# Ledger of designs, part 67: peptides against a protein of PDB entry 4KTY

Target 1, 266 residues: chain A of PDB entry 4KTY
Amino acid sequence: YVLNDIGVIFYGEVNDIKTRSWSYGQFEDGILDTCLYVMDRAQMDLSGRGNPIKVSRVGSAMVNAKDDEGVLVGSWDNIYAYGVPPSAWTGSVDILLEYRSSENPVRYGQCWVFAGVFNTFLRCLGIPARIVTNYFSAHDNDANLQMDIFLEEDGNVNSKLTKDSVWNYHCWNEAWMTRPDLPVGFGGWQAVDSTPQENSDGMYRCGPASVQAIKHGHVCFQFDAPFVFAEVNSDLIYITAKKDGTHVVENVDATHIGKLIVTKQI

## One batch from the design tools (peptide; made by RFdiffusion4, then SolubleMPNN)

Design b2_p14_5_s4 (from b2_p14_5, 6 letters changed)
Fold by OpenDDE base, seed 1:
Structure b2_p14_5_s4 (fold): chain B 266 residues (1-266), chain A 14 residues (1-14)
Amino acid sequence: as target 1 above (266 residues)
Amino acid sequence: SLPERIDSVYPLEL
């Protein structure tokens, strides 16, 4: 989880799982220096740099460009004319070196690119890390642990009322660390995500959230456990929005989200 | 111009 400089990222659909290689390059020239530079740009105190909780949280913020002129600009609108299309990247090295050289955010990333760069950052700093792919990954935007799908009376989705979304797949990271700030047993793998999805206490960041806590339904622990829980376990709530403004719950699907979570074992 | 095919690598919002 630290020594491997080439990895595999899972993507595609749950019924058509695909893999792509990603070069992390944590040992390449200039990469460690760039990771230190990222922490410098975050104005992270030296004392905090030895704490994987703080480092992973700062990393989740800084790998995306939002808020803090971090590493990667996300784009999901199929307009990549002013940079590199997310699919063209094959590893973290070119992205990190461009960021260090230009001192400006690099265009463009999506979830697997964010996860790839973040994995390099974590491994470079000695934090065991892996990429996780979740199929049918929910994006809860109102922190209610549900995917509220609003339907018209004809059964079609009301796109104006439906704010929550589901990705066919989403990639984030798990980082290995102790959690002395949590009850005993909630150390180990922590979910962290640098894809800018939701604001967490003033910044687009996510985690570290205890995987063990989430697996046992404990969403009360820092950081962002409700959001990560919703990504993997939210219920789909189908709500008919009537013309009179009333809402009626038509159906609940507790099996759709988080159908498969995949990570490389090595 | 034919719309550029979205690369199958990209995640899709369902």
Scores: peptide ipSAE 0.261, ipTM 0.727, DockQ to the pose 0.035
Fold by OpenDDE base, seed 4:
Structure b2_p14_5_s4 (fold): chain B 266 residues (1-266), chain A 14 residues (1-14)
Amino acid sequence: as target 1 above (266 residues)
Amino acid sequence: SLPERIDSVYPLEL
């Protein structure tokens, strides 16, 4: 989890699982310096840099460019003007070195790119980390722990009535640490996500959220447990929006989200 | 041609 500098990222569809090689390069020249530079840009105090909880939370914010001119600009528009298409990246090294040299956010990333760079950041700083892929990953935009799907009276989906969405797959990270701020038993793997999805107390960041807490439905534990819980366990709520403005729940699917969660053991 | 969009988002095919 720390020593491997090449990995595999799972992506694609639940019925057509694909793999992508990714070079983490945490031991390459300039990478440690860049990770320190990232924490410097975050204005992280020295006392916090030894705390994996703080480091992983800062990393989740700084690997994306939002709020703080962090490492990567996300783009999903399929145009990718003025940068590198997300699919062109093969590892973290070029991205991190470009960030360090240019001192500007690097364009562009999607979830696996964010996860790859974040994995390098964590491993470089001695935090055991792995990439996790969730198939049918929910993006709860209104923090109601459900995935709202609005239907017109004719049964067609109206995507304008909600900002909730489902990724065919989504990649984030798990980082290994103790959680002295949580009850006993909720240390170990912590979900952290640098893909800019939702604002968490003023910044686009996510985690660390205790995987054990989430598995047992403890969404009250810091940080961002409700959001991560929703990613893997949201019910799909099919709502018909009537012309009179009323909403009718037509169906609930509790089995669609989080169909498969995959991670590498090494 | 435009780069392939690897992440796909809602709406689901119902």
Scores: peptide ipSAE 0.027, ipTM 0.666, DockQ to the pose 0.038
Fold by OpenDDE base, seed 3:
Structure b2_p14_5_s4 (fold): chain B 266 residues (1-266), chain A 14 residues (1-14)
Amino acid sequence: as target 1 above (266 residues)
Amino acid sequence: SLPERIDSVYPLEL
C-alpha cells in the first residue's frame, strides 16, 4: 500500500468489470517535491504535515482544482479542448510534474484520474492508501442521505428538480490511519475523495471518513461520513412531480446503490 | 479507447 508504485483501477459496469493499469510513481524524481509543493500551495502548516488526518483532508481538496487552483480540472462532457482527455492518462507522474512546472491546474481528470493522483500523493507522504471503486455510486446533492429522483407525469426524469445523481462507477481512496479524534475502533481505513462532488465546510473535499463508522451507520463522525455513507447506501426515491405542485412517491429502491465495492488487495 | 464514467445515471425501476 506504500511501496507498490503501479496499480490496478477497477472501472466499467457491475456486469462488465474492467481494469486499467495506473502508474503511481511515488518514488519518481520530482514527485515528493511536487507533493510538498501541493501542501505549500494549500498553505498547510508544517506541524500539520505529519498528521495523516490533516494531510489527507488537504489532499482531497488540493488534488482538484476547485477553490484553490489545485492539481486537476475535472471534465465529464466528452469535450476536452485545451487539455488531455481523462482516458489518455496512464499514471500520476506526468500530471504532477506538469502541475509543478506550470503551477496551474492540469486538464483533464475524472474520478479514476483524481483517485490515481491522490493515491500517489498519499503514498508519497507515507500514508498507506488504495483506490476503491463503487459501482452505482450515489451523489447526494442536498445532504438528505437519499437519492431523490423526480419524475414528470409522463415518467421522464425532471432534470430541473432532480439534483441528485448516480454514477455507473466512482473511484475514491482509502487511507490507513489512526483516528484519535474519533472513538476507539474507528481508526484504520478512511475514505477520502478528491473528485469534486460536494462542498464540505467551504471547499470541494471529502474525508477522511471512517470506513468502520460508515459500515456501522455512524454518520455523525467527521469528516463527511454522511456523504460517503450516501454514496454506498442511499435509497433511490422516485417522486412524481404533479402539475398541481404535489409530489407523490412512486417507488423506493434500497438495493441499487453500492451494488459492488472493489479494491485491489495490495 | 477506455470508457469514461457515465454522468448522471438515473436507473428507473418503477
Scores: peptide ipSAE 0.118, ipTM 0.749, DockQ to the pose 0.044
Fold by OpenDDE base, seed 2:
Structure b2_p14_5_s4 (fold): chain B 266 residues (1-266), chain A 14 residues (1-14)
Amino acid sequence: as target 1 above (266 residues)
Amino acid sequence: SLPERIDSVYPLEL
């Protein structure tokens, strides 16, 4: 989880799983220096750089360009004329070296690109890390731990009322660390995510959230446990908005979200 | 009938 410089990222759909090779390149020339530069750009104090909790949280913010002119600009509109299409990247090295050279955010990334670069960052700094793919990954927009899907009376989705979203797949990272800030037993793998999805205390970042806490429903544990819990365990709530302003729950699906979670063993 | 799945956001590449 630290020494392997080539990985596999799972993507596609739950019934048609695909794999893509990704070169992390954490030992290539200039990559460690770039990771240190990223922490310098974040104005991270030197005392915190030895703490994997702080480092992973800063990394989750800085691998995306939002808020802080971080590494990668996300784009999901199929318009990539001012940079490199997300699918053209084959590894982290070119992205990180471009960022270090230009000192400007690199265009463009999507979830697997964010996860790939973030995995390099964590491994460079001696934090064991892996990429995780979640199929049918929920994005809870209002932190209610539900996917609220509003329907018209004819059964079509009301896109104006529906704010929550579901990815066919989403990639994030798990980082291995102790959690002295949590009760005993909630160290180990921590979910961290650099794809900009929701604000966490004013910045687009996510984690570290204890995987053990998530598995046992302890959403009160820092950081961002409700959001990560929702990604893997939200119920789909189908709500019909009636013309009289009333809402009727038509159906609840508790099995769709988080249908499959996959990671490579290293 | 109700939708079986709603993929309102998805990666466009790969």
Scores: peptide ipSAE 0.040, ipTM 0.612, DockQ to the pose 0.063

Design b2_p14_6_s1 (from b2_p14_6, 8 letters changed)
Fold by OpenDDE base, seed 1:
Structure b2_p14_6_s1 (fold): chain B 266 residues (1-266), chain A 14 residues (1-14)
Amino acid sequence: as target 1 above (266 residues)
Amino acid sequence: SSVLDLQKIVEESK
């Protein structure tokens, strides 16, 4: 987990799973220095830099440019003016070195780019980490642990009535650590996500959330467990918006979200 | 890489 400098990232569709190589390059010249620089930019206390809980949470915030002039600017508009298209990146090294040199956010990334860079960051700092891909990944925007799908009376989707959405796939990271701040048994793999999706206590960040806790339906533990839970286990709620303004639940699908979760390393 | 690598919002339907 820490020593492997080349990885595989899963992407594509659930019925057409694809893989891409990603060079983490955690041992390349200047990469560790850049990771330290990232923590410096975050103004992270020295006392916290040895704590994987704090480090992973800071990394989650700083790998994205939002809030704090972090590493990567996300873009999903398929234009990517004034930067590099997300698909052009092949590894973390060029991104991190550009960030260190320019001291400005690097354009552009999507989930696998964020996950790749974040994986390098974690591994550089001695935290075992891997990338996880979730197919049919929910983005719960209103924190109700369900994915609301609004339909017109004719059955067509009305995407204007909710900010909830489903990604065909989404990549995030799992980091291995003890969780003395949680009850016994909830250490081990922790979900962390640097793709800017939702605000978490003032910043675009996510995790660490106990994978074990989430698997057992415990979403009351820090950090961001409800959001991560929703990504993998939201029910699809199909709601018909009537012309008179009333809403009627037409169907519930509990099997669609999180249909497949894949990681290279077990 | 290709544009096919990009994340996409799935347009769900009943």
Scores: peptide ipSAE 0.378, ipTM 0.832, DockQ to the pose 0.131
Fold by OpenDDE base, seed 4:
Structure b2_p14_6_s1 (fold): chain B 266 residues (1-266), chain A 14 residues (1-14)
Amino acid sequence: as target 1 above (266 residues)
Amino acid sequence: SSVLDLQKIVEESK
């Protein structure tokens, strides 16, 4: 049995779900070699390359260009003058081969591009992996496990008072592995994310975070469980910033974030 | 069409 190297990625809005094809190309010439090259660039010890925990964490760091001249440069400002628009990519192969050839980060990606390339990386290295799409995905920037929305006294949103944000959708990966470093029962699917969102112990990386742990509200387990938990389960906290500097909580919405999480099992 | 594929920050309101 040969695994399909073409996948579907969900995107769009929760009320208008869309799909796009993505070619992972994990079996194409040069792709495995490129994945090994990525680990070489990360200066990953040989002893760690057989550990899916270490590999997935390194991958989450190296698929983005931040910190370590990894594979992809993200862009969300609709300016792509020095590269390829994120929407122009149709698969991982061209990106990975360009990276290997140029030995420079490839421009540009957004979440599904990062997730697509990361999925290829994981699968090439024998780690079962899938892409997950979360609609109304929170980005908790200050690690307080809530999504802060600041309002002026007139009720208008003041986006300058917080770095917290909500994506209409966000894609990341889940990788299947045992977690001997965690209590029994928290192996299986692990959330990993290569989209550069937050710094995790010195690098823009995320995971592996136990999906089972997160589902049961356990955010104390490595790695980055609080951040992943916040992406799918943050409460929206509406805070009125008064002229005198006082903050008043006006409303709490516990139902908005993570309206729909879409994935498929391998 | 390509613009519709992009991630967007949702501006929430009360």
Scores: peptide ipSAE 0.371, ipTM 0.827, DockQ to the pose 0.135
Fold by OpenDDE base, seed 2:
Structure b2_p14_6_s1 (fold): chain B 266 residues (1-266), chain A 14 residues (1-14)
Amino acid sequence: as target 1 above (266 residues)
Amino acid sequence: SSVLDLQKIVEESK
């Protein structure tokens, strides 16, 4: 989880799973220096740089450009005129070296690009890390642990009322560490995510969230456990908004989100 | 590289 500099990332659809190679390049010239530079840009104190909890949380913020002029600008609108299309990247090296050279955010990324660069960052700093792909990944934007899907009377989605969304797939990272800030048993793999999705205490960042805590429904544990829990386990609530303003629950689906979670074994 | 790589929001419907 630290020594392998080439990986495989899962993507596509749950019924048509695809894989792509990704070069992490954590041993390439200038990459470790760039990772240290990222922490410098975050103004991270030296005392925190040896703490994987702090490092992974800072990394989740800094790999995206939001808030702090971090590494990558996301784009999901199919407009890439001022940079590189997300699908054109083959690894982390070119992205990180461009960031170090230009000292400006690199355009553009989507989830697997964020996860790839973040994986390099973690591994460079000696944190065991892997990429996970979740198919039908929920984005809960109001922290109620459910997907509220508002429908018109004809059955189509009311986009005005529906604020929550579901990705066909989403990639994030798991990092291995002890969690002395949590009760015994909640160390090990921690979910961390650098794709800018939701604000966490003033910044677009996510984690570390204990995988064990999430598996057992302990969403009260820091950091961002409710959000990560919702990504993999939220119920879909289909609500018809009637013309008179009343809401009727049409259906509840407790099996749709997190249909498949995949990671490469090393 | 292909557009098939891209994430998309799933449009749920009744």
Scores: peptide ipSAE 0.391, ipTM 0.834, DockQ to the pose 0.130
Fold by OpenDDE base, seed 3:
Structure b2_p14_6_s1 (fold): chain B 266 residues (1-266), chain A 14 residues (1-14)
Amino acid sequence: as target 1 above (266 residues)
Amino acid sequence: SSVLDLQKIVEESK
């Protein structure tokens, strides 16, 4: 998880799982320097740089460009005119070196690009890390731990009312660390996510969230456990918005989200 | 790589 500089990322659809190679390149020239530069840009003090909890949280914020002119600009609207299409990247090295050279956010990424770069960042700093792919990954926008899907009377989705969304797949990272700030048993793998999805205490960042805690339904522990829990275990609630302003729950699907979670086994 | 690699918002329906 630390020594491997080439990895496999799962993507595609749950019924058609695909893999792509990704070069992390954590040992390549200039990469460690760039990771240190990222922490410098985050104004991270030296004392915190030895703490994987702080490092992973800062990394989750800084790998995305939002808030702090971090590494990557996301694009999901198929408009990539001012940079590199997300699918064109094959590894982290070019992205990180471009960021270091230009000192400006690199365009463009989607989840696996964010996860790839973040994985390099973590591994470069000696934090065991892996990429996780979740198929049918929920994005809870209002922090209610459910997917509220509003429907018109004709059954079509009301996009104005529906703020929550579901990705066909989403990649994030798990980082291995002790969690002395949590009860015993909640160390180990921690979910961290650098893809900008939700604001967490003032920044687009996510984690570290204890995987063990989440598996056991504990969402009260820092950081962002409710959001990560929702990504993998939200119920879909279909609500018909009537013309008179009333809402009627039509269906509830408790099995759709997080149908498959895959990571490379080493 | 192709557009098939891209993340997509799943359009849910009743």
Scores: peptide ipSAE 0.386, ipTM 0.834, DockQ to the pose 0.132

Design b2_p14_6_s2 (from b2_p14_6, 8 letters changed)
Fold by OpenDDE base, seed 2:
Structure b2_p14_6_s2 (fold): chain B 266 residues (1-266), chain A 14 residues (1-14)
Amino acid sequence: as target 1 above (266 residues)
Amino acid sequence: SSILDLQEINKKNK
């Protein structure tokens, strides 16, 4: 989780699982220096750089370009004319070195690119880290722990009313650390996510959220436990919006989200 | 682009 510089990222569909290689390159020339530069750009206090809780949270914010001109610009509109298509990247090294050289955000990334670069960042700084892929990953945008899917009377999705969404797959990271800020037993693997999805107390970042806390439904524990919980365990609520303005719950699916969670062992 | 660039989906009533 620290020494392996080549990995495998899972993607595709739950019934058609695919893998791609990713070169983390945490030991290549200039990469550690770039990770230090990232923390410098974040204006991270030197006293906090030895704390994996603070480092992983800062990394979560800085690997994406939002708010702070961090490393990667996300794009999901299939328009990549002003940079590199997300699928063209094969590892973290070129991205990080470009960021260090240009001192500007690199275009473009999607979840596996964010997760790949973030994995390099964590490993460079001595934090054990791995990439996790969640199939049917929920994106709860109103923090109610539900996927509210509004339907027209004909059964089609009302895109205007439906704000929540579901990724066919989503990649994020788990980082290993102690959590002295939490009760005993909630250290170990912590979910962290650098893909810009939701604002977390003023910045596009996510985690560290205790995996043990999530598994036991402790969503009150910092950081961003409700959001991570929703990604893997939210119910789908299908609501028909009637012409008279009334809403009727047509169906509830408690099994669809987080259908499969996969990570590679070292 | 490739299949990797297609990430988000909308749900439909089943």
Scores: peptide ipSAE 0.029, ipTM 0.660, DockQ to the pose 0.156
Fold by OpenDDE base, seed 1:
Structure b2_p14_6_s2 (fold): chain B 266 residues (1-266), chain A 14 residues (1-14)
Amino acid sequence: as target 1 above (266 residues)
Amino acid sequence: SSILDLQEINKKNK
């Protein structure tokens, strides 16, 4: 999880799983220096740079360009005129070296690109890390631990009544560390995500969230456990919006979100 | 769009 410089990222659909090779290149010339530069740009105190909790949280913020002129600009609108299409990247090295050289955010990334670069950052700094792909990954915008799906009376989806959405797939990272700030047993793999999805205490970042805590339904622990929990385990709530303004729950699907979670085991 | 593009969905499941 530290020494491998080439990996496989899962994507596609749950019934048509695809794989993409990704070169992490954490040992390539200039990459460590770039990771240190990223922490410098974050104005991270030297005393925190040895703490994987702080490093992974800062990394989750800085791998995306939001808030802090971090590494990657995300784009999902199929308009990539001012940069490189996300699908054109084959690894982290070119992205990180471009960032270091230009000192400006690199365009463009999507989840697997964010996860790939973040994986390099973590591994480069000696933090064991892997990429996780979640199929039917929920994006909870209102922190209610459910996906609200509003329907018109005719059964058609009304997307204007909620910002909740579901990705066909989403990639994030797990980083291995002890969590002395959490109860015993909640160390180990921690979910961290650099894809800018939600604001977490003032900036677009996510984690570290204890995978063990989430698996046991504990979402009260730092950081961002409710959001990560919702990504993998939220219920779909189908709500009919009546013409009179009333809402009626028509159906609940507790099996759709997090249909498959895949990660490389070696 | 590319097969690699992430898509957000919000539809009734069957």
Scores: peptide ipSAE 0.033, ipTM 0.697, DockQ to the pose 0.169
Fold by OpenDDE base, seed 4:
Structure b2_p14_6_s2 (fold): chain B 266 residues (1-266), chain A 14 residues (1-14)
Amino acid sequence: as target 1 above (266 residues)
Amino acid sequence: SSILDLQEINKKNK
């Protein structure tokens, strides 16, 4: 989890699982220096740089460009005119070195690119880390722990009534650490996500959230446990929005989200 | 779109 500089990222669909090689390059020249530079740009106190909880949370914020001119600009609109298409990246090294050289956010990333760069960042700093892929991953935009799908009276989806969505797949990271700030048993793997999805206490960041806590339905623990829980365990709520303004729950699907969570154990 | 591109989905289950 620390020494491997090449990995595999799972993507695609649950019925057609695909893999992509990713070079983390945590030992390449200039990469550790860049990771330190990232923490400098975040104005992270030196006293906090030895704390994996703080480091992973800062990394979650800084790997994306939002709020703080971090490493990567996300784009999902299939228009990548001012940079590199997300699919063109093969590893973290070129991205991190470009960031260090230009001192400007690098364009563009999507979830696996964010996860790849974040994995390098964590490993460079001695934090065991892995990439996790969740198929049918929910994006709960209104923090209600459910995935709202609004339907017109004719049964067609009205995408304007909610910002909730489901990714065909989503990649994030798990980082290994103790959690002295949590009850005993909630250390170990912590979910962290640098893909800019939701604002967390003023910044686009996510985690660390205890995987054990999430697995057992504990969403009260810092950080961002409700959001991570929703990614893997949201119910789909199909709501018919009637013309008279009433909402009727037509169906609830508790099995669709989080069909498969895959990670590499090397 | 690229084969690697993420797609957000809002649709009724079939």
Scores: peptide ipSAE 0.032, ipTM 0.673, DockQ to the pose 0.169
Fold by OpenDDE base, seed 3:
Structure b2_p14_6_s2 (fold): chain B 266 residues (1-266), chain A 14 residues (1-14)
Amino acid sequence: as target 1 above (266 residues)
Amino acid sequence: SSILDLQEINKKNK
C-alpha cells in the first residue's frame, strides 16, 4: 500500500464499471519535496508531521485548492478552460511538480484526480493508502444522513429545492493508521477525502473517519463520520412538491446509495 | 463528453 507507484482507479457506472491507470510516482524526484512543501504551505507544525491523523487531515484540506491555495482546483463544468481537463491527467507527478514550481493551484481535478494526488501524498509520507470508488455515492449537504430529493409533479428533480446530490461514482482514499483518539477497535483503514464537497469545521476537508466505526453505524467519532456514512448508506427520500405547496413522500429507496464499493487489492 | 465528466447526477429510482 506504499510501494506500488502505479495503480488502477475504478470509475464509470455501476452497470458499466471502468478502470483507468494512474501513476502515483511517490518515489520520483521532487515528489517528496513537494509533499513537504504542501505541509509547509499548510503551516503545519513539525510536531504534527509525524502523526498520520493530523497529516491525513491536513492532506485532505491541502490537495484541494479551497481555503488554503492547495494543490488542485476542482471543476465539473465540462469546459475546463484555462487549464488541463481532469481526464487528461495520467498520474500525480506532473500535478505535484507543477504545483511546486508555480506555487499556485493546478487546474483541473475531479474526484479520481484528487484521490490520485492524495494517494501519492499519503504514500510519499509513509502512510499506507488506497483509492476507493463508491458507485451511487451520496453527497449529503445538510448533514441529516439522508438524501432528500424533491421532485416536480412531472417527476423531474426540482434542483432548487434539492440540496443533496448523488455522484454516479465517487473516489476517495483510505489511509491505514492507529486511532488512539477513538475507542479500541476503530483503528485501521480511515476514510479521507480531498475532493471539496463539504465544509468540515471551517475547511473543505474530510476525515480521517474510521471505516470500522462507520461499518458498525458509529457516526459520533471524529472526523466527519456522518458525512462518510451518508456517502455509502443514505436513504433516498423522494418528495413531490405539489403546486399547492404541499410535500408528499412518494418513495424511499434504501438500496440505491453505495451499491458497490471497489478498491484495488495490493 | 466523457463519462468522467458526468460525475454528479440526481436520478429518480426505477
Scores: peptide ipSAE 0.031, ipTM 0.679, DockQ to the pose 0.185

